# Peptides against a protein of PDB entry 8RAJ: the designs that were tried, part 4

Target 1, 54 residues: chain A of PDB entry 8RAJ
Amino acid sequence: LPAENEDPDKAVVDLHRSPPKTKDPDLTPSGIIAKVKAGDMTQETARELLLAMR

## One batch from the design tools (peptide; aimed at target 1 S30 L51)

Design b2_p28_6_s1 (made by RFdiffusion4, then SolubleMPNN; from b2_p28_6, 9 letters changed)
Fold by OpenDDE base, seed 2:
Structure b2_p28_6_s1 (fold): chain B 54 residues (1-54), chain A 28 residues (1-28)
Amino acid sequence: as target 1 above (54 residues)
Amino acid sequence: SAEEEERRREEEEEIERLLEEAEREREE
């Protein structure tokens, strides 16, 4: 059987691991990143929130 | 587990990259 060289680089950290159904779009990983881009959230606060969602 | 610690580190580094990118896009 050919050893499938499964590229070990497919550790796509699935940040898409189903966010708990927070009805608040602002508390999704994508919503947090969008707030940082908008200047509505600091990078530090966003980091703490994203780390706590693991 | 060493694999769990590695995964946590990779996830931390990805969050850091995403936040740095988001900050860069705010400054543009």
Scores: peptide ipSAE 0.509, ipTM 0.868, DockQ to the pose 0.033
OpenDDE base, seeds 1, 3, 4, 5: peptide ipSAE 0.506, 0.505, 0.505, 0.507; ipTM 0.866, 0.866, 0.866, 0.866

Design b2_p28_7 (made by RFdiffusion4)
Pose (drawn by RFdiffusion4):
Structure b2_p28_7 (pose): chain A 54 residues (1-54), chain P 28 residues (1-28)
Amino acid sequence: as target 1 above (54 residues)
Amino acid sequence: EEEEEEEADELMEEIEEEEEEEEEEEEE
């Protein structure tokens, strides 16, 4: 509900910003398996990363 | 896509087996 909303002319275009990155671009396959064994990553995401490194 | 996923799973198993063999050798 637009109580005390911003101007109707589409002012203040600085919202919807994404959070900072929390990823590394390069890893060892052994490190991917270790992340799964530790419960810190799903088999789905781990397999996806391995398919990009093979 | 399915074949690629099977191959990736097999590769993970192979890497695990190799790591287990290395550990056994260190223990010996």

Design b2_p28_8 (made by RFdiffusion4)
Pose (drawn by RFdiffusion4):
Structure b2_p28_8 (pose): chain A 54 residues (1-54), chain P 28 residues (1-28)
Amino acid sequence: as target 1 above (54 residues)
Amino acid sequence: EEEEEENEEFLEEVEEELEEEEEEEEEE
C-alpha cells in the first residue's frame, strides 16, 4: 500500500542494488569434493562447478 | 531423484580419478 510513497514521475532511481560478491573464480576439484563432504555445498552446485573446470 | 543420482555418481567418478592421479604421483 503506497502510504507516503515517492513522486509519480519515476524519481529516485537508485534502488534494487545486489549484494557484494561471495565467490572464488578458480578452485581445485579436491576442494569441491571437500566442500560437499563438509556439508557447505550441494552436489548440484558442486557438479556444476566441476563441469566448468574439466 | 534422477538428477541427484547422476550428481552423486559424477562426484564419485571425479573422486576415484583424483585418487588414481595421487597414487601415480607417489609411485613416480

## One batch from the design tools (peptide; aimed at target 1 V36 A46 R47)

Design b2_p29_3 (made by RFdiffusion4)
Pose (drawn by RFdiffusion4):
Structure b2_p29_3 (pose): chain A 54 residues (1-54), chain P 29 residues (1-29)
Amino acid sequence: as target 1 above (54 residues)
Amino acid sequence: EEEEEEEEEEEEEEMEELEELAEEAEEAR
């Protein structure tokens, strides 16, 4: 509900920003398996990263 | 119970496949 909303002319275009990056671009396969074994990553995401490194 | 056992076997097979894929990727480097 637009109580006390911004101007109707599409002012203040500085919203919807993403959070900072929390990823590394390069890893060892052993490190991928270790992340799964630690419960810190799903087999889905781990397999996706290994398919990019093979 | 039987369904849980089947799910556990599937999870083990998927983990083995993931280890094999990791070995292949390490050999390729």

Design b2_p29_3_s1 (made by RFdiffusion4, then SolubleMPNN; from b2_p29_3, 11 letters changed)
Fold by OpenDDE base, seed 4:
Structure b2_p29_3_s1 (fold): chain B 54 residues (1-54), chain A 29 residues (1-29)
Amino acid sequence: as target 1 above (54 residues)
Amino acid sequence: MREEEERRKREEEEMRELEELAREVEASR
């Protein structure tokens, strides 16, 4: 009887999904407002970013 | 109707304040 040692540990969790290279070009104040209007950013996060640029 | 109008007015006021802050930050760079 061939012992099928099928090692079940080939769940290659591809941990090498490079974080999306969002080279978000340096978020300008105008670019932050555009992201809020698009629904891609909350008003709270936009306020915090704008205040940190001050 | 009245509550929805009051919500939209607040969201428009908050967005205007953010646009004013963004202009102030842009003018200070």
Scores: peptide ipSAE 0.582, ipTM 0.886, DockQ to the pose 0.740
OpenDDE base, seeds 1, 2, 3, 5: peptide ipSAE 0.571, 0.571, 0.569, 0.571; ipTM 0.885, 0.886, 0.884, 0.885

Design b2_p29_6 (made by RFdiffusion4)
Pose (drawn by RFdiffusion4):
Structure b2_p29_6 (pose): chain A 54 residues (1-54), chain P 29 residues (1-29)
Amino acid sequence: as target 1 above (54 residues)
Amino acid sequence: EEEEEEEEEEEEEEEEEEELEEEIEELLE
């Protein structure tokens, strides 16, 4: 509900910003398996990263 | 004796590498 909303002319275009990055671009396959074994990553995401490194 | 111990260590390392490769292939399946 638009109680005390911003102007109707589409002012203040500085919202919807994404959070900072939390990823590394390069890893060892052993490190991928270790992340799964530690429960810190899903087999889905791990397999996706290995398909990009093979 | 030293050469035999070095060969045993090399074989253990190779087995560990094969096991890791198998785990990687299983995950890729």

Design b2_p29_6_s2 (made by RFdiffusion4, then SolubleMPNN; from b2_p29_6, 11 letters changed)
Fold by OpenDDE base, seed 2:
Structure b2_p29_6_s2 (fold): chain B 54 residues (1-54), chain A 29 residues (1-29)
Amino acid sequence: as target 1 above (54 residues)
Amino acid sequence: EEEERERREEEERRRREEELQREIDELLA
């Protein structure tokens, strides 16, 4: 099978745009808000988590 | 042109940060 030329220009990790990969994205303020908007978390649980992060 | 692009990217980042902060403040009110 010929090796598909993966275009090397798509691997530019914009270091200015990506939060450090070391935190669970689900435990960030943005991840909590995203779960509330999706209906996967209650507003009360989100409030408790956000208060514990301060 | 580069300085104008960087300024637009910074303004867009600030707007997203301000929107996220409003959504947090609404949940914490």
Scores: peptide ipSAE 0.384, ipTM 0.774, DockQ to the pose 0.633
OpenDDE base, seeds 1, 3, 4, 5: peptide ipSAE 0.383, 0.379, 0.381, 0.381; ipTM 0.774, 0.772, 0.772, 0.772

Design b2_p29_7 (made by RFdiffusion4)
Pose (drawn by RFdiffusion4):
Structure b2_p29_7 (pose): chain A 54 residues (1-54), chain P 29 residues (1-29)
Amino acid sequence: as target 1 above (54 residues)
Amino acid sequence: EEEEEEEEEEEEAEEEIDEELEEALEEAE
């Protein structure tokens, strides 16, 4: 509900910003398996990263 | 034909990686 909303002319275009990056671009396959074994990553995401490194 | 062969190779590569992840979890038990 638009109580005390911003101007109707589409002012203040500085919202919807994404959070900072929390990823590394390069890893060892052994490190991928270790992340799964530690429960810190899903088999789905781990397989996806290994398909990009093979 | 070439596209179908490429898709089969991608599926095999996915299966190999799944097997390796499953074996590594079984060894960790």

Design b2_p29_8_s2 (made by RFdiffusion4, then SolubleMPNN; its pose is not in this set)
Fold by OpenDDE base, seed 3:
Structure b2_p29_8_s2 (fold): chain B 54 residues (1-54), chain A 29 residues (1-29)
Amino acid sequence: as target 1 above (54 residues)
Amino acid sequence: DAAAAAAAAAAAAAAALPAAIAELEELAA
């Protein structure tokens, strides 16, 4: 059976689908500080992230 | 002993953690 030509237009991943706002709770200022408290993030990395949010 | 040096380094890092957190809380405000 010839493989039916998968219409290349159906492979357009709708890039206009708003990325799921998975607010990674770990990317909030409080989540960053919580990771440092847990030892899962360095103080330096946390400082850089918090400054980039200003 | 390498294990005693690692334990001392971990204890020093843990002792500095409260001051590090206070700095980050100020930056997050």
Scores: peptide ipSAE 0.352, ipTM 0.706, DockQ to the pose 0.716
OpenDDE base, seeds 1, 2, 4, 5: peptide ipSAE 0.351, 0.351, 0.351, 0.351; ipTM 0.702, 0.705, 0.700, 0.705

## One batch from the design tools (peptide; aimed at target 1 L50)

Design b2_p30_1 (made by RFdiffusion4)
Pose (drawn by RFdiffusion4):
Structure b2_p30_1 (pose): chain A 54 residues (1-54), chain P 30 residues (1-30)
Amino acid sequence: as target 1 above (54 residues)
Amino acid sequence: EEEEEEEEEEEEEEEEELEEEREEDLEELE
């Protein structure tokens, strides 16, 4: 509900910003398996990363 | 500038080592 909302002329275009990155671009396959064995990553995401590195 | 050049060389070395390690891991998986 638009109680005390911003102006109707589409002012203040500085919202919807994404959070900072939390990823590394390069890894070892052994490191991918280790992340799954530690429970820190899903087999789905791990397999996706290995398909990009093979 | 010398410190920056040394840091760049270190980073290149680290990339090369990581490439070697990845090749070895892939060969072991095959």

Design b2_p30_1_s1 (made by RFdiffusion4, then SolubleMPNN; from b2_p30_1, 15 letters changed)
Fold by OpenDDE base, seed 1:
Structure b2_p30_1_s1 (fold): chain B 54 residues (1-54), chain A 30 residues (1-30)
Amino acid sequence: as target 1 above (54 residues)
Amino acid sequence: MEEERRREEEERRKKEELEKKKKKELEEME
């Protein structure tokens, strides 16, 4: 059987796997700040969430 | 235990802030 030249270049494990886009826009620093401005989140909850992201 | 205490404190603060907002809205309507 002819050895199919499996291109050794298909083993580029996509090292650019974008960090999982937080599917929840609400869990982004910008989404948290937007909820505080809308009055839907307390300043304390926002502070705790923003500290947990650092 | 520490996470539960944090949640209880957050719920307390959320209630206190909601009460302060309602009190302020009432004071702005008088």
Scores: peptide ipSAE 0.110, ipTM 0.659, DockQ to the pose 0.025
OpenDDE base, seeds 2, 3, 4, 5: peptide ipSAE 0.076, 0.068, 0.084, 0.028; ipTM 0.446, 0.576, 0.620, 0.388; seed 5 fails the geometry check

Design b2_p30_3 (made by RFdiffusion4)
Pose (drawn by RFdiffusion4):
Structure b2_p30_3 (pose): chain A 54 residues (1-54), chain P 30 residues (1-30)
Amino acid sequence: as target 1 above (54 residues)
Amino acid sequence: EEEEEEEEEEEEEEEEEMEELEELAEEAEE
């Protein structure tokens, strides 16, 4: 509900920003398996990263 | 009984998927 909303002319275009990056671009396969064994990553995401490294 | 059989099947599938992931990791090391 638009109580006390911004101007109707599409002012203040500075919203919807993403959070900072929390990823590394290069890893060892052993490190991928270790992340799964530690419960810190799903087999789905781990397999996706290994398909990009093989 | 049926619920126990379903749980066993899920566990087997999870083991197979983990083996496949380890095999894929070996390939990536090569």

Design b2_p30_7_s4 (made by RFdiffusion4, then SolubleMPNN; its pose is not in this set)
Fold by OpenDDE base, seed 1:
Structure b2_p30_7_s4 (fold): chain B 54 residues (1-54), chain A 30 residues (1-30)
Amino acid sequence: as target 1 above (54 residues)
Amino acid sequence: EEEEEERRRREEEERRRRERDELLKEYFAE
C-alpha cells in the first residue's frame, strides 16, 4: 500500500495568527461564582479575586 | 471610531464593576 505522502507544507503555522484572545470566560465575576458553585473554587479565593478586580 | 471604541471599553468596564459589586453584596456581605 503506498504511504500517503502527507505534504509537509500543510503545517504552515501562520506566525501572524494572533493567539485567540480567549478572554477567559472563567475570569468574569459570574465565571468565578460558577466555579464556587461547581466546587472548583473556595469562597475565600472567589472573594479575593472579586475584590482584586478593578 | 477611536472615541466610540474608548466609550465601549468604559461601558464594559463599568458593567463588570457593577456585576462584581452586586455579587460581592449577594455572596460575601456579612
Scores: peptide ipSAE 0.295, ipTM 0.764, DockQ to the pose 0.033
OpenDDE base, seeds 2, 3, 4, 5: peptide ipSAE 0.292, 0.290, 0.291, 0.293; ipTM 0.764, 0.761, 0.764, 0.762

Design b2_p30_8 (made by RFdiffusion4)
Amino acid sequence: GNPEAEAALAELEPAKAAAAAAAAAAAAAA
Pose (drawn by RFdiffusion4):
Structure b2_p30_8 (pose): chain A 54 residues (1-54), chain P 30 residues (1-30)
Amino acid sequence: as target 1 above (54 residues)
Amino acid sequence: GNPEAEAALAELEPAKXXXXXXXXXXXXXX
């Protein structure tokens, strides 16, 4: 509900910003398996990263 | 080209590796 909403002419275009990056671009396959064994990553995401490194 | 990555994928998918080995054995017998 638009109580006290912004102007109707599409002002203040500075919203919807994404959070900062929390990823590394390069890893060892052993490190991928270690992340799964530690419960810190899913087998789905781990397999996706290994398919990009093979 | 990275054998470590392939070994890691075979560890995550042991059933797929076993099925591929069974299929290769059946093709060799034929």

Design b2_p30_8_s1 (made by RFdiffusion4, then SolubleMPNN; from b2_p30_8, 8 letters changed)
Fold by OpenDDE base, seed 2:
Structure b2_p30_8_s1 (fold): chain B 54 residues (1-54), chain A 30 residues (1-30)
Amino acid sequence: as target 1 above (54 residues)
Amino acid sequence: ANPEAERALDELEPEEVAARRAAAAAAAAA
């Protein structure tokens, strides 16, 4: 039976994928707006945070 | 100046509208 040499290199999960620099998505302007739209943050709190980032 | 923060501020409701909504929500929870 010909042993088909399945190249074992296809299973290298690139463990060196640098974790996405977690710009804390919660501290980005876009993350703040997403929380407001989801109802997880008040517009007032969002305004205060965004004004501090201005 | 953070132009992303400025754009995000423009996406928020006007303060007066937000305040009225907050007051109405507080009154409904009471």
Scores: peptide ipSAE 0.508, ipTM 0.816, DockQ to the pose 0.422
OpenDDE base, seeds 1, 3, 4, 5: peptide ipSAE 0.486, 0.496, 0.491, 0.507; ipTM 0.812, 0.807, 0.806, 0.816

